# Peptides against a protein of PDB entry 6D0Y, part 4

Target 1, 225 residues: chain A of PDB entry 6D0Y
Amino acid sequence: ETEDHLESLICKVGEKSACSLESNLEGLAGVLEADLPNYKSKILRLLCTVARLLPEKLTIYTTLVGLLNARNYNFGGEFVEAMIRQLKESLKANNYNEAVYLVRFLSDLVNCHVIAAPSMVAMFENFVSVTQEEDVPQVRRDWYVYAFLSSLPWVGKELYEKKDAEMDRIFANTESYLKRRQKTHVPMLQVWTADKPHPQEEYLDCLWAQIQKLKKDRWQERHIL

## One batch from the design tools (peptide; made by RFdiffusion4, then SolubleMPNN)

Design b1_p8_5_s1 (from b1_p8_5 with S2K)
Fold by OpenDDE base, seed 1:
Parts: sequence; C-alpha cells; structure tokens
Structure b1_p8_5_s1 (fold): chain B 225 residues (1-225), chain A 8 residues (1-8)
Amino acid sequence: as target 1 above (225 residues)
Amino acid sequence: SKVVEELL
C-alpha cells in the first residue's frame, strides 16, 4: 500500500462496512505489518495522530495497536514511547484536555495487552503523589487526581486484579486528599440552588463517589460515566 | 506488554 492509501485506511477504520469491525482491524493490522519495513515512521506518526485527534475512536485504535503489538512487539514499543512523550509534552504545555485523553488511551492499552499493569499503577502512583507536593496550585493537584479517577473505567478492573494492594494505597491517598482540599465553590452554589433531591456536590467528590460505586460493583459498568 | 517510563 502507498502512504496515501495507508492514511485513508487508518483514518477510516471503524466506519460502516459489510464486515465486522474485528475483521477490518485484523485486516488493517496485517496490511500495516507488511508495510512497516518501508513506511514504519509514517505509520507510527499516523497512528499517534489519530490516537490523539479522534477520541470517538479510542477503542478502535487501542485495539488496532494491540493487534499490531502482537504482530510486531518492537513497533508496539515505539508507539507507546511516542505516546508517553506526547503526554509529557502536553503536561509541560499545560494542555490538560489532551493530556487527560492520552491517559485514558494509555489506560485502555493495558486491556489490549500493550502496557503492563504494574507500569500503569506506577504512573497513577506518580499522579496521586502530586497531591503531596508543596507550593503547587491546587488546580494542578486536582487535575492529576481527575486524570487518575476518570481513567479507572477503562483499566480499574485489570489493575485491581493484578495490583490490589497498591491500588488500595492509591485510593487511600486520594481519599485523604479529597477530604482536606479546598472546596470554596460548593457552599456558594448550595446557597443559590439548595435542592434536596439534587444536592450540589464538588466535581471531584462526585467523580470519587461514582468510582467507589464502580469499584463496589466489581468494575462492571451499567452506564457510561 | 511494555513498561511505561516515569512521567515525573
């Protein structure tokens, strides 16, 4: 396949087809593997681009990378390295919207057997450790907690199966932080919108409650968070 | 599976 055709195939995968998505992904993985000797750099750049810019196709591209990693382990490694580098760059640039999505993408790569569960646990330990840093804005601390909690729907089950003790420690640290952090806007909103059936709750407290329920339900989702 | 580099 030519470079232009590869771009089209990668960008259009998951669109309506007579074949199943799984069949199309398997076929595309085979095509990409065959073209790696000639177009590795181009394919790598294309996959990084669509992974970053098409959040609606997250599971499509994580699955594709999983299939490619199974065929070519070295390429899978190069892709992960590129995505981690992009995440670091996004964090340095304070591009938090891109960064949180990249964390979710990497989280789902654990399910696709691309990233090791212990490595993801270590990343989340690093995120939650930011809450213990001195002389940093609370908005930064809150973001890392948000990035951790909001990624658990994609990876919480696997991480607790492999690293339950470490995950419990991260949860304890998160809970401790949430209890002591400043919540200035909640009282203000309650004054204006004091509703018993729908009490105002701070966004991280709300997310925390949802994740604790998900954990209690053994990470079986009944609806999208 | 791959080892993820430290971010911080």
Scores: peptide ipSAE 0.126, ipTM 0.828, DockQ to the pose 0.021
Fold by OpenDDE base, seed 2:
Structure b1_p8_5_s1 (fold): chain B 225 residues (1-225), chain A 8 residues (1-8)
Amino acid sequence: as target 1 above (225 residues)
Amino acid sequence: SKVVEELL
């Protein structure tokens, strides 16, 4: 495949096709593997780009990377390294929306057997440890908690299956922080069905409650977070 | 899977 064609293939995967998505992904993985000797850098850059710019295709691209990692383990490593660099860059640039999405992407890579569960646990431990830092803005602490909690729908099941004790400790620390942090009202649209509407729940408290419910449901997502 | 000692 030509370099330009690779871009098209990568960007269009998951679109309407006569074949199954799984089949298309397997096929694309094969094509990309074959072209790595000539286009590794380009493919790496393209995958990083779509991983960060096409959130609607998160699972498509994590799966693709998983397939590629299985075919070429070294490439998988390079991709993870690139994504970590991108995450660091996003944080440095205060692009927290991109950063949180990248955390979710990395989280789903655990499911795709690209990132080891212990590594993700360690990452989340580091995130939650920020809550224990003194002389830092609460917004920073809140973001890391948010990044952690909002990623759990993608990886919580796997992490608890393999690292339940460690995850419980992270949860305990998170809960402790949420109890002691300054509560802030985050304006959100709500559907009001009564004359006396309920007070709007603080966004992290709300997310925490949702994650607790998800955990209770054994990480089977039966509700929209 | 990749073992990353320090992801950040």
Scores: peptide ipSAE 0.112, ipTM 0.835, DockQ to the pose 0.022
Fold by OpenDDE base, seed 5:
Parts: sequence; C-alpha cells; structure tokens
Structure b1_p8_5_s1 (fold): chain B 225 residues (1-225), chain A 8 residues (1-8)
Amino acid sequence: as target 1 above (225 residues)
Amino acid sequence: SKVVEELL
C-alpha cells in the first residue's frame, strides 16, 4: 500500500511533469521525511536500489539524498553507510563495474553536501595507496587508479577548491605509478572520428591525459570523456 | 545541506 506508493514515487521522480524537477524533488523529500518514522528502512532500501540500478538518474538521486540529508542528518548518514557497505561488498565479489559506479555516485554526493570533501579525499588517498602495495596484482592496482580518475569529472572541482594540496599529492603519486607500471596494449573497439590521426595509448594513460586536460580547463567539461 | 564527515 503505502510502501508501494513510496516505491512508485521514488522510481518515477524525474519523469516528465508539469512542475520543475527541483520542485518535484523538494516535494518528494518532504514526503519521504514525513514517512521516515514509519518507513525508514524501506525508504533506505529503495534509495540504495535506485542508486544502483538507475545510473541514468544519478544526479536526480544524489540531489534527492542531499535534500533528505538536509532535512534529516541521521538518515543521510545511514544512507552513506549503506552505500559504503555496498561498495565493499561489490569489491569483495569482484563486481568492479558496480564498484566504480558506486564510487562515482559517492563522488557526486560531495556536490550535494552529503559527503564532506575531506572524506572523499581520504577515500581517494586510500585508493591510490594501493599502488604502493607490492603483494597485490597490478590489475587490482590499476582498477583503484581507474576508479579514482574516472570519478574526478564528478568531484574534481570541489576537491581542488577545498583540498588542493592533498589532491596534488594524490596526483603526484598517481603519475609516479603510471610511469613505473607495466603497460599492456589491448586492441580498442572505440570508434575514432578525429580528423588528425593519433597513436593509441594504454587505457590508463589515455584517461590520465583526459583528466589532466580537464584539470587544466578548471574542471569545466567541454566534451564527454 | 548537513554533511556526513566519516566514510570509512
């Protein structure tokens, strides 16, 4: 009944409406806040589910969580904890595609004032620190660097505004790792439409170059990476 | 918004 209604509201937010998206999100946040005393666990589960299963609505749901966090700080904390648990579970299960998406979701939560910038910096420091571990496979080290770099389009601006020195250190460590790692050359299936031919780069080197360009452009995207 | 300080 009411639970089904909540599911419908959460799943359908962002669909075409007579009202603005912002108005709908504010309204939904109010409804969810009012129902937390009775349906907190259900709402938490639903939000975690849509966060994982509807990547096309990433910014919608991060914004919604931001609004809810502003209304109920404890709920925001519980949501983040749930997402962190899910990230850990994904990593344990070797579900790296889900894991990297969760890192991106968490990254955008910084913009929504759900996660503090220093906390995200600490997470990325932990990721890049894996590159210093000699007893782990390079593929795992590479993944953590990939997860870090591929999340920066969502949060790099905010992190450099608040923690520029720490971010520079992470970048230096990343660059050092990329220079010393073994490079593998894998055929790429991407369609290249550039007017000028360019040599194919290793995927992390390519991503690094893209992120360096984004940083140079003050984190204002001019194209999809 | 209120911010969550701790992640891990």
Scores: peptide ipSAE 0.097, ipTM 0.808, DockQ to the pose 0.027; fails the geometry check
Fold by OpenDDE base, seed 3:
Structure b1_p8_5_s1 (fold): chain B 225 residues (1-225), chain A 8 residues (1-8)
Amino acid sequence: as target 1 above (225 residues)
Amino acid sequence: SKVVEELL
């Protein structure tokens, strides 16, 4: 494959096809593996790019990386390292939207057998530990809690299956923080219906409630998000 | 799977 063709293949995977998505991904993984000796750097860059810029294809590309990791363990490692570097760079640049998405991407890599569950738990422990840091802005604490909670739809099931005790500890710490944190003193919007007013909830409290419900539902989503 | 002692 030429570099341009590889780009096309990677960017278009998951689009409408006569074949199943799984078969297409397996095929593409084979093609990419074969081309690693000649185009490793290009393939790595392309995968990092689509992982960052095509959030609608998150599960497609995590699955692809999972397949590649199974074929070439070293390449999988290089990809994870690249994504971690990108996450660090995003944080340094205060690009929090990119950063949180990268955390979600990494979270789904656990399901794809690229990142070990204990490693992801450790990352989340580190995130929630920020709530215990002294002399830091609350916005920093809130963001790491948000990054943790907002990633759980992608990995909560796996982490509780493998590390339930550790996850419960993280949840307890998170709940404790949410109870004691200062909430914004801004007037809440209300949606009025003919019969019932619905107050707007604080974003982290709302997210927490959603995650608690998801956990109660055994991490099975009733609606596709 | 990758066992990363410290991802971040």
Scores: peptide ipSAE 0.130, ipTM 0.831, DockQ to the pose 0.022

Design b1_p8_5_s2 (from b1_p8_5 with S2K E5Q)
Fold by OpenDDE base, seed 2:
Structure b1_p8_5_s2 (fold): chain B 225 residues (1-225), chain A 8 residues (1-8)
Amino acid sequence: as target 1 above (225 residues)
Amino acid sequence: SKVVQELL
């Protein structure tokens, strides 16, 4: 069935091929576009599924969606809406690992010209604004900060190029929160060669430091985050 | 480009 074939094509894109990845993605985008009149819902669902379940192919699928968005702007919109709904559902289900990944995916969609930079900035503003909420668990505040910071490797460059002032304000608010929040020790496996290992840095503080370094390096990843 | 809906 054509529907099953679409699933196969979508799932297998990016695997070894005689053609370049770019060529395969362009080809697949063309195939999917042609089938949208008959299989839009299925294609939408499939793309949402692979976006969620195949994190190793994040850039492949964001690129694919970017190509599709360029071909069919309405479909791109529907996809983003579906992903936002999925993000909300993940949050409601307390599936924070999926949720943070979805934020990352959405972040990369900015690079693919599917989501406008101002929209992503607004999302991050909303995330960081959670830190100002009263009478909420710190874990909630921490998660939104984490979701923001952990997504910046994928979109920080673009956002600072277009919305530097707004991003600086978000950073200032983030820094302020990180300074005042309760520090917690997060167990991590570390390799130590000395008898007196250094204290483990708090995970958000560590991430913050990494992001600050990345920002300083103009968002060129020269180190592993 | 698409507008991202409010999440909160």
Scores: peptide ipSAE 0.029, ipTM 0.745, DockQ to the pose 0.021
Fold by OpenDDE base, seed 4:
Structure b1_p8_5_s2 (fold): chain B 225 residues (1-225), chain A 8 residues (1-8)
Amino acid sequence: as target 1 above (225 residues)
Amino acid sequence: SKVVQELL
């Protein structure tokens, strides 16, 4: 395969086809595996790029990486390392929108058996530990809590199945922080109250309530987060 | 996802 052809295949996977998505993913994984000896670096870069730039295909690419990881464990490891580096760079650059998406992507890689559940738990423990940092802006603490909570729809079920005690501890720490933090109002919420009298709910409190409901429902999503 | 459960 040529580099251009590989790019096309990777970018177009999941689009309309006569074959099933599963068949296409298996086929692509086979093609990519065969080309790793010649195009490993290119394939790695391409996958990192589409993972970042095509959030609508998150589960497609996490699955693809999962298949590749099963075929070539070393490649899977290098991919995760690259994504972690990208996450660190995003945080360093204050690109928090990209960073939170990357956390979500990594979270779904747990479901694909690319990242071990204990490793993801450790990451979330590190995130929530930021709430205990001294003399830092609340916006920093809030973001890490947001990154954690907003990723749970993708990985909460798996983590509670394997690390329920550790997850409960993280939840307790999160709840404790949410109770003691300063709450603010968002202007967009005021538009809602103008039409119908409704108490405003702070965005993290709202997300927390949603995640608690999701947890109560055994991570079976019945509402939009 | 359903795909993940079926393939992995």
Scores: peptide ipSAE 0.017, ipTM 0.653, DockQ to the pose 0.048
Fold by OpenDDE base, seed 5:
Structure b1_p8_5_s2 (fold): chain B 225 residues (1-225), chain A 8 residues (1-8)
Amino acid sequence: as target 1 above (225 residues)
Amino acid sequence: SKVVQELL
């Protein structure tokens, strides 16, 4: 009964209400904190589930976790650990779409003060270090670079504010890899509506150019990547 | 205000 109620509250947060989203999140965080002594495992499972299954509410749930982490540090840690385990499981299962989304979710948790900037930098260093591994498929190297670059819209600003030197090193390593990797030609499948036609680039080169532009714009997004 | 956690 109470568990069902918690599920409803967690799943419905962010929906239209007479109160502000911020007020609802603060209220829900309070309710969840009060119920942790009895329902920690259930709440943890529910939050992990909605984090994975409701990508449209990414910022809602990262904010909620941030509020909970501020109230209960141990729970915040357990949640991060659970998400990291899920990421590892996704990678082992070759579920790369889920894995990249989880990296984005973790990236936004840095903004919510759940994950420390140095820890996220270390994760990205580990990802980019895969490009230096020998005797591994390029598709694997490419994926880790993709996961890194595609997550920067969510966390690049924070990481460069706190770890600019380390981030520059990661960027240099990424650039070096992109220059030396084998490039494949992809079919022109996208509708190009730009006033000035440009040649279609390889997908990682294109993403790299977009991220470089975002960095130049001080991580203020002007368009959807 | 919020507690920052380390992954490693």
Scores: peptide ipSAE 0.026, ipTM 0.687, DockQ to the pose 0.028
Fold by OpenDDE base, seed 1:
Structure b1_p8_5_s2 (fold): chain B 225 residues (1-225), chain A 8 residues (1-8)
Amino acid sequence: as target 1 above (225 residues)
Amino acid sequence: SKVVQELL
């Protein structure tokens, strides 16, 4: 396999085939592993690019990286480092939509045995610690809480299995912040015509309630959040 | 895999 085909192979994986997705991913992982000695930097850049630009294929590429990490642990580490660097750059550029997606991607890499559970817990501890910072906009504090909570559907089960005490602490800190933060009230979104009017719940409060229910259900998802 | 083989 030559450099000219690598981009096509990586971009087209997961498309309709007579073979299973698992078979295609295993085959691609083998091809990429063989080409790492000559094209490591290119493969790394390509994987980072598709991971960022093709969110519909999140689980395909996390699985692919998981397979590559199993074959070449050093490459897996370099990929994670590149993705973390990209996350930091996105945050600096205030590209919060890309940043939250990257956090979700990294979260799923824990399930693929690329990122250790303690490392992800440490990242979430850092995120929630922003809520304790002084003289920062609330929108920044809210975003880090949102990034944490919105990623838990992908990794909450694994983190509680490995680091339940630490996760409980993060949850307690999150709950404390949500109780004291300023909330935006939107009366126009309330249904007053019904016999039982339902007040509009603030988006983080709503997400918090959903995550608490998910936790109560032992992280067994019945609905896509 | 078929996809990989077709692209190779």
Scores: peptide ipSAE 0.018, ipTM 0.602, DockQ to the pose 0.544

Design b1_p8_5_s3 (from b1_p8_5 with S2K V3I)
Fold by OpenDDE base, seed 5:
Structure b1_p8_5_s3 (fold): chain B 225 residues (1-225), chain A 8 residues (1-8)
Amino acid sequence: as target 1 above (225 residues)
Amino acid sequence: SKIVEELL
């Protein structure tokens, strides 16, 4: 495939086709693998770009990377490294919306067997450890807790299946922080129904309650968080 | 993901 054609193939995967999505992903993975010797850098850049710019195709591209990783383990590693670099750059640039999305993307890569569960647990341990740092603004502490909790819908099941004790520790630390932090009143975008009125809750407390419910339901989603 | 379960 030509370089320009690769861009088209990567960007258009998941669109309506005569073939199944699974077949198209497998086919594309094969094409990309064959072209890695000549276009590795281009393919890597393209995948990083679409991962960032097309959030509606998150699971498509995590699956594609998973297939590529199975074919070429080194490439999978290079992709993860690139995404981690991008996450760090986003944090440095105070682009917290991009950063949290990247954490979600990385979380789903665990399901695709690209990132090992222990590595993701370690990342979340690092995030929650920020809550224990002195002289750190609470807004930073809150963000790392938010990034952790908001990513669990994508990876909580896998992490508890493989690292339940470590996850329980992270949860305990998170709960402890949420109890002792200064509560803030942040506007909620959540839909409120008049039929089931409840007191407005602080956004992290609300998210915590939702994640606790998800955990109780064995990570089977019943509604969009 | 359903796709992940089927492919990986």
Scores: peptide ipSAE 0.017, ipTM 0.647, DockQ to the pose 0.049
Fold by OpenDDE base, seed 1:
Structure b1_p8_5_s3 (fold): chain B 225 residues (1-225), chain A 8 residues (1-8)
Amino acid sequence: as target 1 above (225 residues)
Amino acid sequence: SKIVEELL
């Protein structure tokens, strides 16, 4: 395959075809593996680009990387390193929308057997530890908690199966932070809360409640969060 | 994901 053809194949995977998605992904993984000796850097860059720019195809590209990792473990490692580097760059640039998506992408890579569960737990421990930092804006603390909680629908089941004690510790620390953090008071909404069956919740409190329910349901999703 | 479970 030529470099230009590889770009087309990578960008168009998952689109309507006469073949199944599974067949197309397996075929593409084989093509990419065969071309790694000649186009490794290009393939790596292309996969990183589509992973970042096409969020609607998240599970397609995590699966593709999982298939490639199974064929070439070293390439899978290099891809993860590139994505982590991109996450760090996004955080430095205050591009938090991209950063949270990248955390979700990395989370799903655990299910694809590309990232080990202990490594993801360590990442989340680092995120929640930001809540203990002194003399930093609360928005920074809140974002790392949000990034952690919002990624759990993709990886919570796997992490609790393998690292339940560590996850419980992270949850305890998260709960403690959520209880003590400053919450936005909206007086105008207080008038509406009197007439509504459910009190108005702050966005992190709402997310926390949803994740607690998901955990209670053994991480079986019945609705999209 | 469902796709991951089927392929990996």
Scores: peptide ipSAE 0.017, ipTM 0.648, DockQ to the pose 0.049
Fold by OpenDDE base, seed 3:
Structure b1_p8_5_s3 (fold): chain B 225 residues (1-225), chain A 8 residues (1-8)
Amino acid sequence: as target 1 above (225 residues)
Amino acid sequence: SKIVEELL
């Protein structure tokens, strides 16, 4: 019954309340910290589950983990390890939608001071390095580039502030790959505007353009990508 | 902050 109570608290955080979200998160972090000696494994499993199954609450749960990490550094480490294991399992199961979401989740954990920026840069460097491997299908190369680029709205600012030279190298490698990759030959679709027709770009080229614009704007979003 | 395990 105590476990059921913890589950309810974790699942419902961020919902309508008389208190602020920040206050609720601090309160929940305190409750969970106090129960770690008795329910560490259960709490760890619950947090991993809600992190994966409730993408609409991504920033809520990354913040919660950040608060817990500040209270119990070892528990934060165990959580990150569990999420990385889940990412590996998702990739093995060809669940690429879950995999890319988990990369975004890990990316936001950098902002919450759970994951070090250099570690995330190293991960992205490894992703983009796949594009340089021989005898690898393009769809696989494309996915790692997509996973990298689609995560930058969450972490690009932090990574460039701390590792700008390394990030520039990753960007250069990404750009080089995008220029040389094969693109499907399909009749060009256009978005009609009042001024002139605009051609619809290939999905990775479009994403690249969006990320370049975001970077130019110092990672300040003006609209949802 | 923690060091992340390498995926690749």
Scores: peptide ipSAE 0.035, ipTM 0.766, DockQ to the pose 0.021
Fold by OpenDDE base, seed 4:
Structure b1_p8_5_s3 (fold): chain B 225 residues (1-225), chain A 8 residues (1-8)
Amino acid sequence: as target 1 above (225 residues)
Amino acid sequence: SKIVEELL
């Protein structure tokens, strides 16, 4: 069936081929564009599914969507809307692992010219604003900060190139929150062995330090986050 | 993405 064929093509993109990945993506984008009049809903659903279920192919699928968006702007918009809806559903269901990945996926869509930089900045502003909410668990505040910081390796460079002032404000608010929040140590997760004991760094503080270093390095990654 | 920069 044609639907099965489309599924196969979408799922297998990026696998070993005699052609370059770029050529394969262009080819697939052309095929999908041609089939949109008849199978738009199916293609949309398939792309949303593989985007969620195959995190190892994140950049492949964001690129594919970028190519499709360039060919059919309306489809690109519908895809983003679907992904945002999925993010909201994940948050509502307290599926925070899926949610953070979706934020990362959306972040990389900025690089693919599917999502505008100002829109992503606005999203991150909304995330960090959660730290100012009253009478909410710290775990909620921490998660939104985590979602923001953990997505910056994918989009920080682009956002600072286009919205440096706004990003600096978000960073300042984040730093302020990190200084005033309660910190928790988890001794069981300590893996460091040394002659002299040293304190375990709290996970958000650690991530913050990593992102600060990444920013200092002009978003050129030199270490594993 | 390097691919996107080249293709888009």
Scores: peptide ipSAE 0.017, ipTM 0.654, DockQ to the pose 0.048

Design b1_p8_5_s4 (from b1_p8_5, 4 letters changed)
Fold by OpenDDE base, seed 2:
Structure b1_p8_5_s4 (fold): chain B 225 residues (1-225), chain A 8 residues (1-8)
Amino acid sequence: as target 1 above (225 residues)
Amino acid sequence: DKIVKELL
């Protein structure tokens, strides 16, 4: 019964309330902290579940985890470990959509002071290092680059603030890979209206250009994607 | 994230 109640609280956080989101998050963090001695495993599982299944609430749940981490540092660590394990499982299952989202979630946890910037840099170094693997499908290399680049809107500012030299190296390696990889036409979901048909830019090249622009703009997003 | 900055 209490477990069901916790599930309800966790799942419904961020929904319309008479209270502010901030107050609700703080309140929920307090409730969860109090219940950790008895329901740690359940809470951990619930948070992992909502992190995976409710992408629209990404920042809500990363913030919640951040608050919990501040209250119980060990729990924060256990959560990260669980998420990393889930990421590995997703990759093994070839669930790349879930995997990329998990990387994004982990990225935002840096902003929430749950994951240290150097740790995230190391993760991205590992991702980009896949581009140097021999005798592997390009789709594998592309995915890790995509996972890296697509996560930067959430963490690029923080990483460049703290690890600019390392990030520049990762960027250089990424750029090098993008220049040498086989480029294929990938249809985008967006319909372009133009007076004259223009070839659509390859999706990773497009993403790269967007990230480069974002970097140039000091990671301040000026447009709603 | 504005919320994170405010709460953490």
Scores: peptide ipSAE 0.021, ipTM 0.701, DockQ to the pose 0.048
Fold by OpenDDE base, seed 5:
Structure b1_p8_5_s4 (fold): chain B 225 residues (1-225), chain A 8 residues (1-8)
Amino acid sequence: as target 1 above (225 residues)
Amino acid sequence: DKIVKELL
């Protein structure tokens, strides 16, 4: 009964209530903290599950984990380890959609003070370093660049505030790769708006341009990417 | 992001 109750509380957080979202998150963090001595493994599993299956609640759950991490640092560490393990498993299973989402989730955990900025920079350095490997298929190299760039809306501001020199190096390496890579015209579903056939820019080039603009705008999002 | 800044 208690386990089912915890599941319900975790799954329903962020839904409409008489209380504010902030108060609900703080309250839930308190409840979960109190139950960690008896239900740590269950709570950990539940949080990992909802983090993976409810992408619409990404910021809710990263905030919840941030609150829990502030209350119990060891639990926060265990959660991050579990998520990193899941990321590795997703990559191994060629589940690239799940993998990129997990990278975004981890990125937002930096804002929640769960993951240190230097650690995230190191992860992105590792991703972009794949582009320097000669025996790796371009599709895989492209994916790591995509995972990096597509996560920057969630963490770019924080990383440039704390590690601007390192980030600039990663950007330079990324730009260099994008210039030298083979651009295969993937027939993307041309949303033919009738009048002006603009040749669709290659998806990574397009993303790069968007991120460069975001960076120029000091990571202030004016439009949803 | 607003929630994070307010709570963390």
Scores: peptide ipSAE 0.021, ipTM 0.694, DockQ to the pose 0.049
Fold by OpenDDE base, seed 1:
Structure b1_p8_5_s4 (fold): chain B 225 residues (1-225), chain A 8 residues (1-8)
Amino acid sequence: as target 1 above (225 residues)
Amino acid sequence: DKIVKELL
C-alpha cells in the first residue's frame, strides 16, 4: 500500500461497509503489519493522530492496536511510548481535555492486551499521589483524581481482577482526599436549588458515588456514566 | 468490549 492509501484506510476504518467491523479490522491489521518495514514511522504517527482526534472511534482504534500488538509486539510498545509522550505533552500544554481522553484510551488498551494491568495500576497510583503534593493548586489534584475515576468504566473490572489490593489502596487514598478537599461553592449553590429530586453535589463527589455504585455492581455497566 | 474479546 502507498503511504496515502494507508492514511485513508486508517481514517475510514469502522465506517459503513459491506463487511463486518471485525473483518475490516483484521484485514487492516494485516495490511499495516506488512507495510511496517517501509512505513513504520508514518503508520505510528497516523495511529497516534486518529487515537487522539477521533474519540468517537476509541474502541475501534484500541482494537486495531491490540491486533497489531499481537502481530508485532515491538510496534505495540512503540505506540504506547508515543501515546505516553503525547499525554505528557498535553499536560505540559494544559490541554486537559485531550489528556483525559488519552488516559481513557490507554485504559482501554489494557482490555486489548497492549498495556499490562500492573502498569495501568502504577499510572493511577502516580495520579492519585498528586493529591499528596504540597503547595500546588487544588485544581491540579482534582484533575488527576478525575482522570483516574473517569477512566474506571473502561478498565476497573480488569484492574480489580488482577490487582485488587493495590486498587483498594488507591480507592482509600482517593476517598481520603475527597473528604478533605475544599468544596466552597457547593453550599452556595444549595441556597438556590432544591434538594429534590437531586441533591446538589460537587462534580467529583458525584463521580465518586457513580464509581462506587459501578464497583458494587461488579463493574457491570447498566448505563453510560 | 465484546469485539475486543472476540478478536484478541
Scores: peptide ipSAE 0.021, ipTM 0.691, DockQ to the pose 0.049
Fold by OpenDDE base, seed 3:
Parts: sequence; C-alpha cells; structure tokens
Structure b1_p8_5_s4 (fold): chain B 225 residues (1-225), chain A 8 residues (1-8)
Amino acid sequence: as target 1 above (225 residues)
Amino acid sequence: DKIVKELL
C-alpha cells in the first residue's frame, strides 16, 4: 500500500502536472527522505529499476538522486554501488545496450554531485586501458571505447574542467587505438556514393569526429548527436 | 543541467 504509493510517485515524476518539474522533484525528494528510515531498501530498489528501465527520464532521475544524496550522503553512496553492480551484471549477461546506458547514467551523476570527477576519470581510464591488452578481441576493445566516447556528451565538460591532463592522456590513447584498429567496409551499409560533402565513415571514426568537434566547441552542443 | 544547477 505505502510501497505502491512510493512506486507510483517515483514512476510518474516528470509527467504532466499542475506543478513544475522542479517543484515535483523537490517534493518527491522530501517524501523519499522522510520514508528512508522505514523503506530504504524498497526506495533503493525502485530508483535502481527506473534508472535502468526508463532512459527517457535519465536526467530526471539523476537529478532526483542528486537531491537525495544532498540530504543523505550514505544513501547516495549505496545507490551508486547498486548501479555499479547493475553495470557488472549487464556486462556479464552480454547486455551491452543496457551497459552503455548505465555508463551514461553514471556520467550524468557527476554533474549532479553524486560521483566525484576523479572516480569517473578512473573508470574511463580502465575502459580505454582494455585497448592496450593483448589477446582481447577487437569487438570488446571497440565497445569500451564506444562506452567512453558516447558518454562524453554528458560529462566531458566537467571532467576536462577538473582533470584536463588525465583526460588528454585518455584521448591520446583513444586516438592511437582508432588509428591502428581494423576497419571493415560493408558496401550494403553504404547509403551514399559520394565522398563529399558527407563522407561515409566507420561508426567509431564518426563518433570520434563528433566528440572532437564537441570538445573544440568547449562541450557546448549545437545539435543532437 | 538547468534543473541540477537550480536545485543543487
């Protein structure tokens, strides 16, 4: 009954209401904080579930967690630990779409002051380090690079502001890998025949170019990637 | 990030 009520509130946040989204988030954070002493485990599970299953509300739930973390720092830590466990489980289950989304979610938690920038940098260092390992399939190397690059729209600005030297090293390693990796040409996937003005590129090369432009633009997006 | 900046 009470659990059903909490579930309803958490799932419906961000939907049309008479109040602003900001007001609804503040109100919900207050309700959840008050219920933590009695329903901590349930609230934790619910937040992990919606964070994982509702990608359209990513920024809503990262903000909510940020508000809760500000009120209860220990709860914020437990949430992050739970999300890291989910990421590991997704990787073990070969659910790479879920895994990359979870990395993006964690990335946005840096902006919400839930995850420290150095911790996220360390995670990305670990990802890119896979490209330097021997006897690792390229498909796995490519995935970790993809997970890193595709998360930068959410966190690149913050990481460069706080850890520019470390980020430059990661970028250098990424660029080096992209230059030396095998690229496959699939004619059936080539929709365009002309090289200009829109040359067709391999998907990671294309993403790399987009991220380089974003970096050049000081992480200010001019279009949806 | 507008909401985050306003609320956090």
Scores: peptide ipSAE 0.021, ipTM 0.697, DockQ to the pose 0.050

